# Peptides against a protein of PDB entry 4AID: the designs that were tried, part 47

Target 1, 242 residues: chain A of PDB entry 4AID
Amino acid sequence: FDIKRKTIEWGGKTLVLETGRIARQADGAVLATMGETVVLATAVFAKSQKPGQDFFPLTVNYQEKTFAAGKIPGGFFKREGRPSEKETLVSRLIDRPIRPLFVKGFKNEVQVVVTVLQHDLENDPDILGMVAASAALCLSGAPFMGPIGAARVGWVDGAYVLNPTLDEMKESKMDLVVAGTADAVMMVESEIQELSEEIVLGGVNFAHQQMQAVIDAIIDLAEHAAKEPFAFEPEDTDAIKA

## One batch from the design tools (peptide; aimed at target 1 P147 F230)

Design b2_p24_3_s3 (made by RFdiffusion4, then SolubleMPNN; from b2_p24_3, 12 letters changed)
Fold by OpenDDE base, seed 5:
Structure b2_p24_3_s3 (fold): chain B 242 residues (1-242), chain A 24 residues (1-24)
Amino acid sequence: as target 1 above (242 residues)
Amino acid sequence: MKRAKEFLKKLEEKRKELAEEKKK
């Protein structure tokens, strides 16, 4: 098996991105680890457009399966078959920044699945899932203009904290999730308690700066393990107006 | 920034090449 791995130190934690061992049937597959939290992201895309397809059919499914339930808060109570509120929210957090990064006119079906395999009760799998999904798409050959990075920013003891632990988050006055490319912030989601706009904007900037290491790590992995780009040329929108 | 732009540029170039090859 040709296993490629990228490891970085990120926010005082080891981030590992691995491909080639699991889910080889996918177009892209990444096993991502931070602490003892482990996620598998897979990207699959159709090699043709469906007749009459008028929109871009992207589906993102984040899931915390029952086999991880013993390590995931509330995991034992998850009914098989319906996404939890968390799974629905995180699926949207992943979808939001990636959707606009597909090449315009690409209307082939794309499915991103992020599966939490393990949770350490310290590192939230949502950020890791965003990173893994980005990496899986970059490996897939899909016409995706990524990578995205992602980061959570806390405000603890008057300082920004990158990817605070679940325990540190209890003391945090900010839960700020940011996703973006190297050049742009694509998504912000925030829950804030009594903080100035300046601190929040500073948090967005901090997140965007800190995610560059992740973006670079995904690029490193993709340069060594990505499939050939899918042979897709967008129809010149100027030719449709003539 | 620069690295990501160069990465995307190479991918776009390769995608175009492959699309042209597929049309032949």
Scores: peptide ipSAE 0.514, ipTM 0.908, DockQ to the pose 0.910
OpenDDE base, seeds 1, 2, 3, 4: peptide ipSAE 0.506, 0.512, 0.512, 0.509; ipTM 0.903, 0.908, 0.906, 0.905; seed 4 fails the geometry check

Design b2_p24_3_s4 (made by RFdiffusion4, then SolubleMPNN; from b2_p24_3, 13 letters changed)
Fold by OpenDDE base, seed 2:
Structure b2_p24_3_s4 (fold): chain B 242 residues (1-242), chain A 24 residues (1-24)
Amino acid sequence: as target 1 above (242 residues)
Amino acid sequence: MKKYEEFLKKLEEKRKELAEKKKE
């Protein structure tokens, strides 16, 4: 097995990004671990465009496995065959920041699947899933202009907290999820309780700063484990409409 | 150059090189 691993300290926790052990049939596959929360992200892309394809067919599916349901909040209420509300929301959170980063004119089918394998009830798989999906895409050879990082920011006892635990979030006045590249914020989602706009904007900046270590870690992993880039040139006609 | 910008540049250069080789 040609296993590549990147480990960083991030927000006082160890983040591990691993490739080469599982899901080797995917174009990109990353096992991401933070605490005892474990996710598998896979990226698969078609090597040709379907005839008549007029839009970019990206699908993102975040799922929590039934075997982990006993350790997943709300996992017991999963109806077989339909995504939960959480799974639908997290799938959108992953989709939103990655969709704009594909090379314009690329209309091959792309499937990103994020599977929660383990949940520690402290570290939310959503942020970890965003990071893992970003890493899997960077390894895949798809024309993806990532990586993205992601971070959750809380406001606890008058301070920003990076990736608060589920217990710390009960005391948090802010649930701020940010995703972005090294240079740009791509997505913000926030639930805020009676905080100033200044604190919220400061939280976005804090998140973007803190995710740089993750972006760098994904780059380091990709430099050693990425597949060759897919030979795709955007058609000149799509460049002129920008 | 930021690490990200250098990474993207290398990827783009490699993608172009591979696309040229595919046309040959």
Scores: peptide ipSAE 0.501, ipTM 0.894, DockQ to the pose 0.854
OpenDDE base, seeds 1, 3, 4, 5: peptide ipSAE 0.278, 0.494, 0.479, 0.484; ipTM 0.731, 0.893, 0.888, 0.889

Design b2_p24_4 (made by RFdiffusion4)
Pose (drawn by RFdiffusion4):
Structure b2_p24_4 (pose): chain A 242 residues (1-242), chain P 24 residues (1-24)
Amino acid sequence: as target 1 above (242 residues)
Amino acid sequence: SKIYPVDEELAEELNEEALEEARE
């Protein structure tokens, strides 16, 4: 039972989100393609709370398969091993904006895994990885507040540029990743060539405007394909506090 | 609904923190 939101031509690149064919046993699994870069994002959460668990346990693993680029690993063991700098960075890049959007009071194990299956030498899977992770979370039925969008905004020839490719990045004076909900920007991460607060803040806002088409697309797939929501009421400590 | 609503008060506070971080 196969389902796509393949629409969203997004910033001139085709973004497809598919579910129901791959990884049916996960709570949420989305194969996401942008251009010809492909990642599978899966989301599973435990249906129970561990005794005495006192914080919200969430793990995000982002991993690149070297076959995503047609190469065998250079390591002595010719297999992927410990995460690289890029994999741990991208893992925090997904975790940061998601961790706060789970319902206050929820403490079940949640694991989201994003695996890079194909890299097209143009579209960085890191942003795509964020979008696919958000899509799988929405579909899983966990208490995860609305979808997250994300984009990279560059600054080329005096204009904002959405999701610039790797070659476009050589000419950019800004590298800004923003992830947000429909209402709010949730995270920023950037490296900037001494641009003003105004332009930087402009890029953040441009990104938040440009990522709406993605949130819409996730909401659209969730309307067709999401699992039943997991019931979770927080404790009404409201009367005790007053 | 299939989607949990976003808490607007929390989203506003986090947004302000993200914009303050971008200003740095």

Design b2_p24_4_s1 (made by RFdiffusion4, then SolubleMPNN; from b2_p24_4, 7 letters changed)
Fold by OpenDDE base, seed 1:
Structure b2_p24_4_s1 (fold): chain B 242 residues (1-242), chain A 24 residues (1-24)
Amino acid sequence: as target 1 above (242 residues)
Amino acid sequence: SKIYPVDKERAKELERKALEEARK
């Protein structure tokens, strides 16, 4: 096995990004670990456009499988075959920041699948899933202008907290999820309890600063393990719809 | 680089929109 691994310390926790062991049939595949939470992200893209394709066909699917359900809060209520509310929400959280980063005019089918393999009841798989999806896309060779990083920010005892545990989040006045590139914030999602705009904007900036280490880790992994970039030239007609 | 280069101008426009949406 040609296993490549990147390990960093991030917010007082060990983040591991691994490729080459599993899901080799995908264009990109990353096993990501933070604490004892483990996710598998896979990226697959079509090498040609379907005839008459007029929109970018990106599908993102976040899944918390039944074997992990005993460790997932609310996992026991899964109706067979229907995404939970959490799975639907997290799929959107992953989709939102990555969708605009594909090269303009690219209309080949792209499928991103994030599967929770293990949950430690401290580290939420959503942030880890966003990071893993970004890494898998960067490894795939798809025309994706990433990587993105992601972070959750809490407000506990008058301070910002990077990726608070589920227990710390009970005391947090803010649940702020941010995703972005090295240079720009791409997505903000927030639940806030009576905090000033200044504190919230400071939280966005804090998140963007803290995710740089993750972005750098994905770049380093990609330099050693990414497939050759897919040769894509947009048609001139797609450039004119400015 | 094996990663596609980021369009910084497009990214900054998307950032502006994302921050404007977060303020509503």
Scores: peptide ipSAE 0.294, ipTM 0.837, DockQ to the pose 0.771
OpenDDE base, seeds 2, 3, 4, 5: peptide ipSAE 0.283, 0.271, 0.271, 0.286; ipTM 0.830, 0.817, 0.823, 0.830

Design b2_p24_4_s2 (made by RFdiffusion4, then SolubleMPNN; from b2_p24_4, 7 letters changed)
Fold by OpenDDE base, seed 2:
Structure b2_p24_4_s2 (fold): chain B 242 residues (1-242), chain A 24 residues (1-24)
Amino acid sequence: as target 1 above (242 residues)
Amino acid sequence: SLIYPVDKELAKKLEEEALEEAKK
C-alpha cells in the first residue's frame, strides 16, 4: 500500500490526513483524525455525463454510523436509511462551499460520503468532515477548484477559540462555522448570542486565517498522492454564461 | 432523499471497508 500522511498542529490539536490504506477503490479517499475523532471521506465521480443531464448532480452524505455500541451520542434511534437532523445539517455544511468550486459545465455525477468512524466527545466531526471531504476531492482528479479549509470559532472569556471542544462550546457566546479557499470565504454559518458585529466579523477573519494551515496541508498531501486530473473540456456555450 | 450512489456496488464496498475499520 502506498500510504501518504500529513500531520499538522492545528488549534492546539493534532490533525492527521491519511490516504492509500482504506477505500482505495474511490477516486479520492481520506482518513482524517483530530484528537480521537476519526472520519473517512470518499469522493467518487462518473467518467461520463448522462444523456440529457441539465444540472450538476452532486450528492453529499455525512453519516454518523454507530459502528461501536455507545461511542456516538444519539446513535440508538437512527433508523437505517434516514439521516438525523445533524447528519442533514452537516451534509449541507459540506455541500454549500464545495458545490460552487466545480468547473462550470461539469455535469458528471459526483458523490461525497463522510463517515464518522470514531467520536472522542470533545472534537465535533463536522469540521473534520469538511476538511476530509475537501482533501478527498483534491485527491480524486475531479475538476474541483479546491482545496477548501474549514474552522469553527467560539468566543470564550473575551477571546476567539479555534475549534472549541463540546465543553468549551457550552461557555461560548458564538458558534461560527466558516469555510473558504486560500483567497476567499465561501460559507458562513453562525449562531450568535449578544455580540457586536465587529466581534463576528473578526471571527470570520480569524477562521479564514486559521484554516490556511489546513489548506496548505491538503495541497501538500495532493502533491504527493493526487490522481491525474480528469480530462474535462467545458463546452464553449457554458463558459459564456459565466 | 435516497442518495443514489454513482456506483451502488462501489458504495457498498466502501461502506463495508468503513465498517471493518470502525471495528478495529
Scores: peptide ipSAE 0.321, ipTM 0.818, DockQ to the pose 0.021
OpenDDE base, seeds 1, 3, 4, 5: peptide ipSAE 0.032, 0.024, 0.029, 0.255; ipTM 0.622, 0.382, 0.434, 0.771

Design b2_p24_4_s3 (made by RFdiffusion4, then SolubleMPNN; from b2_p24_4 with K2L E8K N15E E16K E17K E24K)
Fold by OpenDDE base, seed 4:
Structure b2_p24_4_s3 (fold): chain B 242 residues (1-242), chain A 24 residues (1-24)
Amino acid sequence: as target 1 above (242 residues)
Amino acid sequence: SLIYPVDKELAEELEKKALEEARK
């Protein structure tokens, strides 16, 4: 296998992005590791549009598999059919920033699946899943104008903390999740406890700055491992509305 | 590297499931 790997230090932790080992039948596939949390992201897209397709059919599924459930907080025996509240929320967190980045007029089916393979009880798979999904899409050849980065920001002892551990989050006055491109913030979700708007805005800026290293890592990985871009020409009518 | 715990069988199962989900 032609395994490509990018490793960076990120928020005092090692982030590893790897492709080429598994899920090679997907258009893009990335194993992402932070601490002892491991996720697999796969991206698959149809090579043609369905007849009469009038919307962009993007599906994002974040899954915490049962084999990892013994290490996942709240990983109850899910009946093999209904996503948990967490899975639903994280699927949306991944979907929101990536959906706008597809080329306008592209209406081929796209499916992104993020599977939690291991949870270390310190590093939440959600941020890692966002990063992995971004990387998988960038490798896939889909007309995706990524990458996105993502970061969680806490506020602990009067300072910003990048990707706080679950234990650090208990002391945090902020749970701020940010996703964006190199140039723009695409999504912000926040839970805050009696913090000023200035601190929150500073947190968004901090997140966006800190995710640049991840974006650069995805770009570097893609330069070495991305498939050829899918030949897509938007219809003239869709180009005018962009 | 924690990627090593992903055995071949698990990887193949995950790949298959991911592809099946993507085809629905």
Scores: peptide ipSAE 0.022, ipTM 0.467, DockQ to the pose 0.020
OpenDDE base, seeds 1, 2, 3, 5: peptide ipSAE 0.015, 0.018, 0.027, 0.019; ipTM 0.339, 0.360, 0.338, 0.372; seed 3 fails the geometry check

Design b2_p24_4_s4 (made by RFdiffusion4, then SolubleMPNN; from b2_p24_4, 7 letters changed)
Fold by OpenDDE base, seed 1:
Structure b2_p24_4_s4 (fold): chain B 242 residues (1-242), chain A 24 residues (1-24)
Amino acid sequence: as target 1 above (242 residues)
Amino acid sequence: SKIYPVDKKLAEELEKKALEEAKK
């Protein structure tokens, strides 16, 4: 097994990105760990477009496995067959920033699956899942203009907190999830309790600065483990405007 | 690089939208 691993310190926690051990049938696969929370992200893409495909067929599924349900808040009520509210929300959080980063004209089927394998009750798998999905796509060779980073920002005791624990979040006046590339913010999702616009915008900037270390870690992993880029030439859409 | 280059124009447009959403 050619196992590649990148480890960084991020927000006072160890982030590990690993590839080559699990899900070898996927185009890209990343095992991501932060604290004792563990997720597996897989990316699979079709090597051809279906006849008559008019839209980009991207599917993103975040799931928490039943064996982890005993450690996941609200996981006890997972009846087989319907995504929880959390799973639906996190699937959207992953989908939103990655969808616009596919090369224009690419209409091959893409499936991203993020599976929570372990939860430590401190580190939320959503941010870790976003990071892992980004890394898996970068490793896959799909025409994805990533990586993205992601971060959660809290506001606790008059300060920004990077990826606050679930317990710190109970005291936070802000739940701010940001995703972006090295150069740009791509998505903001926020729940805010009576904070100024200035504090919120400062939180977005803080998140974008802090996610650079993650973006760099994904790039470093990709340099050592990524598949060759899929040969895709975008349709010259400038020729259609002439 | 083994990663596809980012379209800077697209990124700037998306950033503008994201920041406008953060203000609501």
Scores: peptide ipSAE 0.251, ipTM 0.803, DockQ to the pose 0.846
OpenDDE base, seeds 2, 3, 4, 5: peptide ipSAE 0.009, 0.025, 0.022, 0.224; ipTM 0.317, 0.309, 0.408, 0.766

Design b2_p24_5 (made by RFdiffusion4)
Pose (drawn by RFdiffusion4):
Formats: sequence, structure tokens, C-alpha cells
Structure b2_p24_5 (pose): chain A 242 residues (1-242), chain P 24 residues (1-24)
Amino acid sequence: as target 1 above (242 residues)
Amino acid sequence: EEEIEERIERGREYTEELLEKIRE
């Protein structure tokens, strides 16, 4: 039972989100393609709380398979091993904006894994990785508040540029990744060539505008394909507090 | 701009409905 939201031509690049063919046993699994870069994002959460668990346990693993680029690993063991700098950075990049959007009071294990299956030498999978992770979370049925969008905004020839490619990045004076909900920007991360607070803030806002088409697309797939929502009421400590 | 406003509204509605369903 296969389903796509393949629409979203997004910033001139085709973004496809597919579910129901791959990884049917995960709570949420989405194969996401942008251009010709492909990642599988899976989301599983435990249907129970561990005794005495006192914080919300969430793990995000982002991993690149070297076959995503047609190469065998250079390591003595010719297999991927410990995560690189890029994999741990991207893992925090997904974790940061998601961790606060789970319902306050929820403490079940949640694991989201994003694996890079194909890299097209143009579209960085890091942003795509964020979108696919957000899509799988929505489809899983966990208490995850609305989708997250994300984009990279560059600054080339005095204009904002959405999801610039790797060659476009050589000419950009800004590298800003923003992830947000429909209402709010949730995270920023950037490296900037001494641009003003105004332009920087402008790129953050441009990104939040430009990522709406993605949130819409995730909401659209969730309307066709999401699992039943997991019931979770927080404790009404409201009367005791007053 | 109007399209973006509509998309924000849709996202707000979806979040509210999702929160209600989780509470049930």
C-alpha cells in the first residue's frame, strides 16, 4: 500500500516522500528523494515507559553509506564504522529541533534513524535528512507536535538562495540551516561572512517562509498514511500548583 | 504571501487537531 507526496516541486528541485513500501515494521518510515539524493528515515517509539525513567529518551542516528556515492570505504576494514564528524553533526541537527516538540510529560524511548542511500553530488542530504525524519515522525503516531520543516539558505550575488547546491555554496557568503514548525523557527546554525544582523535575520525569515511548502507536504502525506495517534494525556498538575 | 498564510493556518489547525487526538 504505497503512497507518495511527490508534488512539492520545492525551490526548483523535486522532493518526493514515499511510505508503505520500505520498512513497514517501523512506526514511521519514509523514503525521501530530493533531486537524486535519497534517504530512508525511520521512526520507532516504545509503547511503554521504563520504570523510573525521569527524562525523555530520544536517539537520532544519521548515517551515510558510502555506496550512496559509488565507493567502497578507504578504511582497513572496508566497512563503515564509528560515525564521522559529518554524521554526528547531522544527528544533532535533527535532534535539536525535535526534542522540544514531543509532548511535555512523555518519556518513552524514541529512536529515529536516517540513512543516506544515494547522494547526487548536488543536493546535501543533511536538509533532506531533516525533512524525512520529520515525515517519519508524523506518520508514526507518537506525541510529536506538528511537522518540522527545514532549509539551507545561502547568500549569493546579494540575494537569498533556497537549498543551494554544493557548487552554489562555493559562491555563497552565508550558510544557514533553519528548522521550524508552521508557527515558529526552532533552530538555526550558520557560518557567515560578516553580514549584518539584518541580512542574517532576513535569511532566517526567508527560510521559515520557504519551508512551509514542506510542512504542507508532510501534513498531506500524514493525512493519507499516518498511523493511529498514540494516546497520551499529561498529568493535570494544574490544581496542585495553584 | 496569502499562500504562505494559508499554509500557516493549516499547520496550526493540524497541530490543534493532533493535540486533541493525543489527549483522547

Design b2_p24_5_s1 (made by RFdiffusion4, then SolubleMPNN; from b2_p24_5, 13 letters changed)
Fold by OpenDDE base, seed 2:
Formats: structure tokens, C-alpha cells, sequence
Structure b2_p24_5_s1 (fold): chain B 242 residues (1-242), chain A 24 residues (1-24)
């Protein structure tokens, strides 16, 4: 097994990105771990466009498999219906920042699947899923102009907190999720309780600064494990406007 | 308690730097 691994300290937690052990049939596959939360991201793309394909067919599926529920102490049988809503929301959260980073004119089918394998009840798999999906795409050879990083920011006792635990979030006046490239913020999602615009903007800047270490970790992993870039020449879309 | 305090140290440093910029 040719296993490549990158490990960093991120917000006082160990982030591990691993490839080469699992899901080798995918174009890209990353096992990501933070604390005891574990996700598998896989990226698969078609090597040709379907005839008559008018739009970019990207699908992103986040799933929390019940196989993790048998290993979670206390058997959180998530009530029927709550997983499906969370899974839908997180799938959109992952889709939003990655979709605009594909090369214009690429209309081959792309499927990203993020599977929660383990949950520690402290670290939410959503942020880890965003990071893992970014890494899997960068390894795949798809024409994806990533990586993206992601971070959650809380506001606890008058300070920003990077990736607050589920318990720390109960005391937080902010749930701010940010995704971006090294150079740009691509997505902001926020739930705010009575905070100034300046504090929220400062939270976005904090998130973008703190995700750089993750972006660098994905780049380092890709330098050692990425597939050759898929030979794709965008059709000259300027010729269609003439 | 200790872990939250350590995590808050980085955020506190950042907010102190931003508060300086907002006062300028």
C-alpha cells in the first residue's frame, strides 16, 4: 500500500489527511481525521462529456452512515429525518465553494462523496468534510482550481474560537463557517447573536487566516500523491459569443 | 476548561490585533 499522510496541528487539534489505504478505485480519495472524528472523501469524474450535456454535472453527497452510530458511545440513534436535513445542508455547504473553482467549459460528470466513518461528539464532521473533499479533488487530476480550506469560528467570552466543539458552541454567540482559497473567501455561512458587523468581519478574516495551514497541508499532500492532471482544453467560449 | 482557554488564546490575540486596527 502506498500510503501518503500529512499531519498538522490545527486550532490545538491534530488534523490528519491520508490517501492510498481506502477507496483506491476513486480518482481521488482522502481519509481525514480531527480528534476522533473521521471522514472519507472520494472524488470521481467522467473522462468524457455526455452528448448534449449543457451544464456542469457536479454532485456532492455528504452522508452520516449508521455504522458510526454503533461505535458512538451512548448510541445516538439520530431521530429519523434529522440526518437527512443535516446531510442536505452539509452537501450544499461543500458544493458552494468548490463548484466555481472548476475550469469553465468542463462538463464531465463529477461526483464527490463524503462519508462520516466516526464521530467523537466534539468535532463536527462538516468542516472536516469540506477539507477532505477539497483534498480528494486536488488528488484526482480533475480540472479543479483548489485547494479550498474551511474553518468554523465561534465567539466565546469576547474572543474568536477556531472550530469550537459542540459543547463550546452552546456558549458561542457566533456560528460562522468560512471556505476559501489561499487568496479569496469563496463562501460565508453565519448564525449570529447580537454581534457587531466588525466582529463578524473580523471572524471571516480570522477563519481565512487560520485555514491557510490546511490549504498548505493539502498542497503538500498533492505534491506527493496527486494524479497527473486530466488533459482538458476548455472550448474557446469566446468563439460562441461571436 | 484548559483546552478552551488554550483555544481562546489564539482568538484573543487576533481580536486584540483587530481592535488596534479599528481604533486607528
Amino acid sequence: as target 1 above (242 residues)
Amino acid sequence: MKELEERRRRGKKFIEEQLKKWKE
Scores: peptide ipSAE 0.351, ipTM 0.860, DockQ to the pose 0.024
OpenDDE base, seeds 1, 3, 4, 5: peptide ipSAE 0.066, 0.018, 0.307, 0.337; ipTM 0.641, 0.382, 0.843, 0.847

Design b2_p24_5_s2 (made by RFdiffusion4, then SolubleMPNN; from b2_p24_5, 17 letters changed)
Fold by OpenDDE base, seed 5:
Structure b2_p24_5_s2 (fold): chain B 242 residues (1-242), chain A 24 residues (1-24)
Amino acid sequence: as target 1 above (242 residues)
Amino acid sequence: MEKLEEMRKKGLEFIKKQKEKWLK
């Protein structure tokens, strides 16, 4: 097995991105670990467009498997079949920043699946899932203009906290999720308790700065393990304006 | 610091080169 691994320290926690061991049938597959929280992201894309396909068919599916549910706060044995509210929300949270980064005119089916394999009760798998999905897409050869990074920012005791634990989040006046590229913020989702706009904007900037280490880690992994870019020629958008 | 900046530069060059395949 040609296993590639990148390890970084991120917010006082070890982030591990691994490829080559699991889900090798996918176009891209990344096992991401932060603390003892573990997610598997897979990216699969069709090598042809369906006849008459007029929209970009991206599906993102975040799922917390039943075997992980015993370690997920509030996790009852989920019956296979319908996504929970959390799974639906996190699927959208991953979708939002990645969707606009596909090359314009690419209308092949893309499926991103993020599966929570383990939860440590400290590190939320949503941020880890965003990172893993980004990494899996970068490895896949799909015409994805990533990577994205992601970060959660808390405000605890008058300071920004990168990826607060679930316990630290109880004391946090901010739940700020940011995703972006090296150059741009792509998505912000926030729940704020009595904080100034200045603190919130500072939190977005802090998140974007802190996610650069993750972006750099995904790039390093991709340099060693990415598939060749899929041969896709975007339609000349200038020919549609004539 | 120099090694990290050099690694970052190489990584950005790699991504740029990958993206250029889709921008032709």
Scores: peptide ipSAE 0.268, ipTM 0.815, DockQ to the pose 0.346
OpenDDE base, seeds 1, 2, 3, 4: peptide ipSAE 0.177, 0.240, 0.076, 0.258; ipTM 0.760, 0.794, 0.644, 0.797

Design b2_p24_5_s3 (made by RFdiffusion4, then SolubleMPNN; from b2_p24_5, 14 letters changed)
Fold by OpenDDE base, seed 5:
Structure b2_p24_5_s3 (fold): chain B 242 residues (1-242), chain A 24 residues (1-24)
Amino acid sequence: as target 1 above (242 residues)
Amino acid sequence: MEELERRRERGRAFIAERKERWLK
């Protein structure tokens, strides 16, 4: 197998991005690992637009499949059912920053699927899922103006903490999730306990600075493993206003 | 430091070129 791998140290943890082993039938596929949390992101896009397609048909599906349940004491087998509230929220969290980054006029179907394969109960798979989805899209050849990075920021003992553990989050006065490109913040989601606006704004800036290493890691992987860019020519939308 | 910066610059150029193909 031609396996490409990028490894970085990020917030005192090892982040691994891997492609070429799993889901080779997808346009892009990335296995991402942080600690013992593991996610698989796949990106698939249609090579033509459906007749009469009037909107951009992007679907993002985050799934916590029960294969991770082998280490969770008391994990009930959730049968094939409706998405959990968490799966619905994380699917939206991934969708929000990536949707506006597709080239205007591209209306081919795009499906992003993020599957949690393992959970260590320390590292939340949501941030890892955002990173993996971004990487899979960059590898796919779809007209995606990424990559995005993502980070969670906590406030513990009067300091910013990058990607706090679930235990550190119990002591945190802030849960701040940020996603962005190299140049811009695309999404902020925050829960805050009695902190100044200055600390919160500082947290957004801290997140955007820290995600640059992830963006650079995705780019390094893409240089070695990305498919050729899909030949898409935007229709000249200025000609329809006459 | 210089090698990491050069790697970053090459990577940014690679992504910029790919984006330009879709914006023409």
Scores: peptide ipSAE 0.565, ipTM 0.923, DockQ to the pose 0.302
OpenDDE base, seeds 1, 2, 3, 4: peptide ipSAE 0.555, 0.561, 0.295, 0.552; ipTM 0.921, 0.923, 0.815, 0.919

Design b2_p24_5_s4 (made by RFdiffusion4, then SolubleMPNN; from b2_p24_5, 9 letters changed)
Fold by OpenDDE base, seed 4:
Structure b2_p24_5_s4 (fold): chain B 242 residues (1-242), chain A 24 residues (1-24)
Amino acid sequence: as target 1 above (242 residues)
Amino acid sequence: MEELERRRERGRRFIEERLEKIKE
């Protein structure tokens, strides 16, 4: 078993990215852990384009399975077969920042699946899922110009808090989710309570700064465990370098 | 600032190296 692992301290918590133990049938697979929250991200891509494929067929599916449901708030109401509102929202949160980072002209089917395996009731799996999906894509050999990092930022007692716990979030005046590359913010999603634009913009900058450690961790993992890049002739790559 | 710039530069290089390999 060729298991590669990267561990970092991130926002006062241990982040672990692991590959090579599970889901070996995927093009990329990453087990990510923060605290006791655990997610599995898998990336699979078709090795050819379907005839007449006019659009990039990316599917992102975030799911919190029943084995974790005993620890997931509202998990008892998950009717088999329909994504929850949370699963739908988090699937979009993962999709939004990664979709623009695929090489233009690539129209092979890509499937990203993020599965919550464990929830600690402190660390939300959404951020961890974004990180894991980014890492899985970087390992896959798909023409994905990541990594992305992600972070949640709170505003508690007049300060920014990186990845606040679910309990700290009850006291937070901000729920700010940011995803980005080393160079750019790709996505912002925010709920704010009576905060200035300056504080919110400062939160975006704080998130982008703090996610660099995660981006570096994904790069370190990919340098040691990534598959060879899939042979593909790109139409345009310059718009992703800018 | 210098550490952040160094990290960003590492990220840029990683993307560039992957793009070069895709073009080969």
Scores: peptide ipSAE 0.332, ipTM 0.847, DockQ to the pose 0.727
OpenDDE base, seeds 1, 2, 3, 5: peptide ipSAE 0.271, 0.322, 0.265, 0.272; ipTM 0.815, 0.841, 0.701, 0.817

Design b2_p24_6 (made by RFdiffusion4)
Pose (drawn by RFdiffusion4):
Structure b2_p24_6 (pose): chain A 242 residues (1-242), chain P 24 residues (1-24)
Amino acid sequence: as target 1 above (242 residues)
Amino acid sequence: WYKARPPEELIEEAEKEVLEEVKE
């Protein structure tokens, strides 16, 4: 039972989100393609709370398979091992904006794994990785508040540029990743060539405008394919507090 | 859950953090 939101031509690149063919045993699994870069994002959460668990346990693992680029690893063991700098950075890049959007009071194990299956030498899977992770979370049925969008905004020839490719990045004076909900920007991360607060803030806003098409697309797939929502009521400590 | 919205307090905290990072 196969389902796509393959629409979203997004910033001139084709973004496809597919579910129901791969990884059916995960709560949420989405194979996401943008251009020809492909990642599988899976989301599983425990249906129970561990005794005395006192914070929300969430793990995000982002991993690149070197076969995503047609190469065998250079390491003595010819197999991927400990995460690189890029994999741990991207893992925090997904975790940061998601961790606060789980319902206050929820403390079940949640694991989201994103694996890079194909890299097209143009479209960085890091942003795509964020979008696919958000899609799988919505589909899983966990208490995760609305979808997240994300984009990289560059600054080339005096204009904002959405999801610039790796070659376009050589000419950009800004590298800004933004992830947000429909209402709000949830995270920023950037490296900037001494641009003003105005332009930087402009890029953040441009990104938040440009990522709406993605949130819409996730909501659309969730309308066709999401699992039953996991019931979770927080405790009404409201009367005790007053 | 996929149509739920975050509370305003969380949005205000997030806006403050973003603006602090932009100022840097």

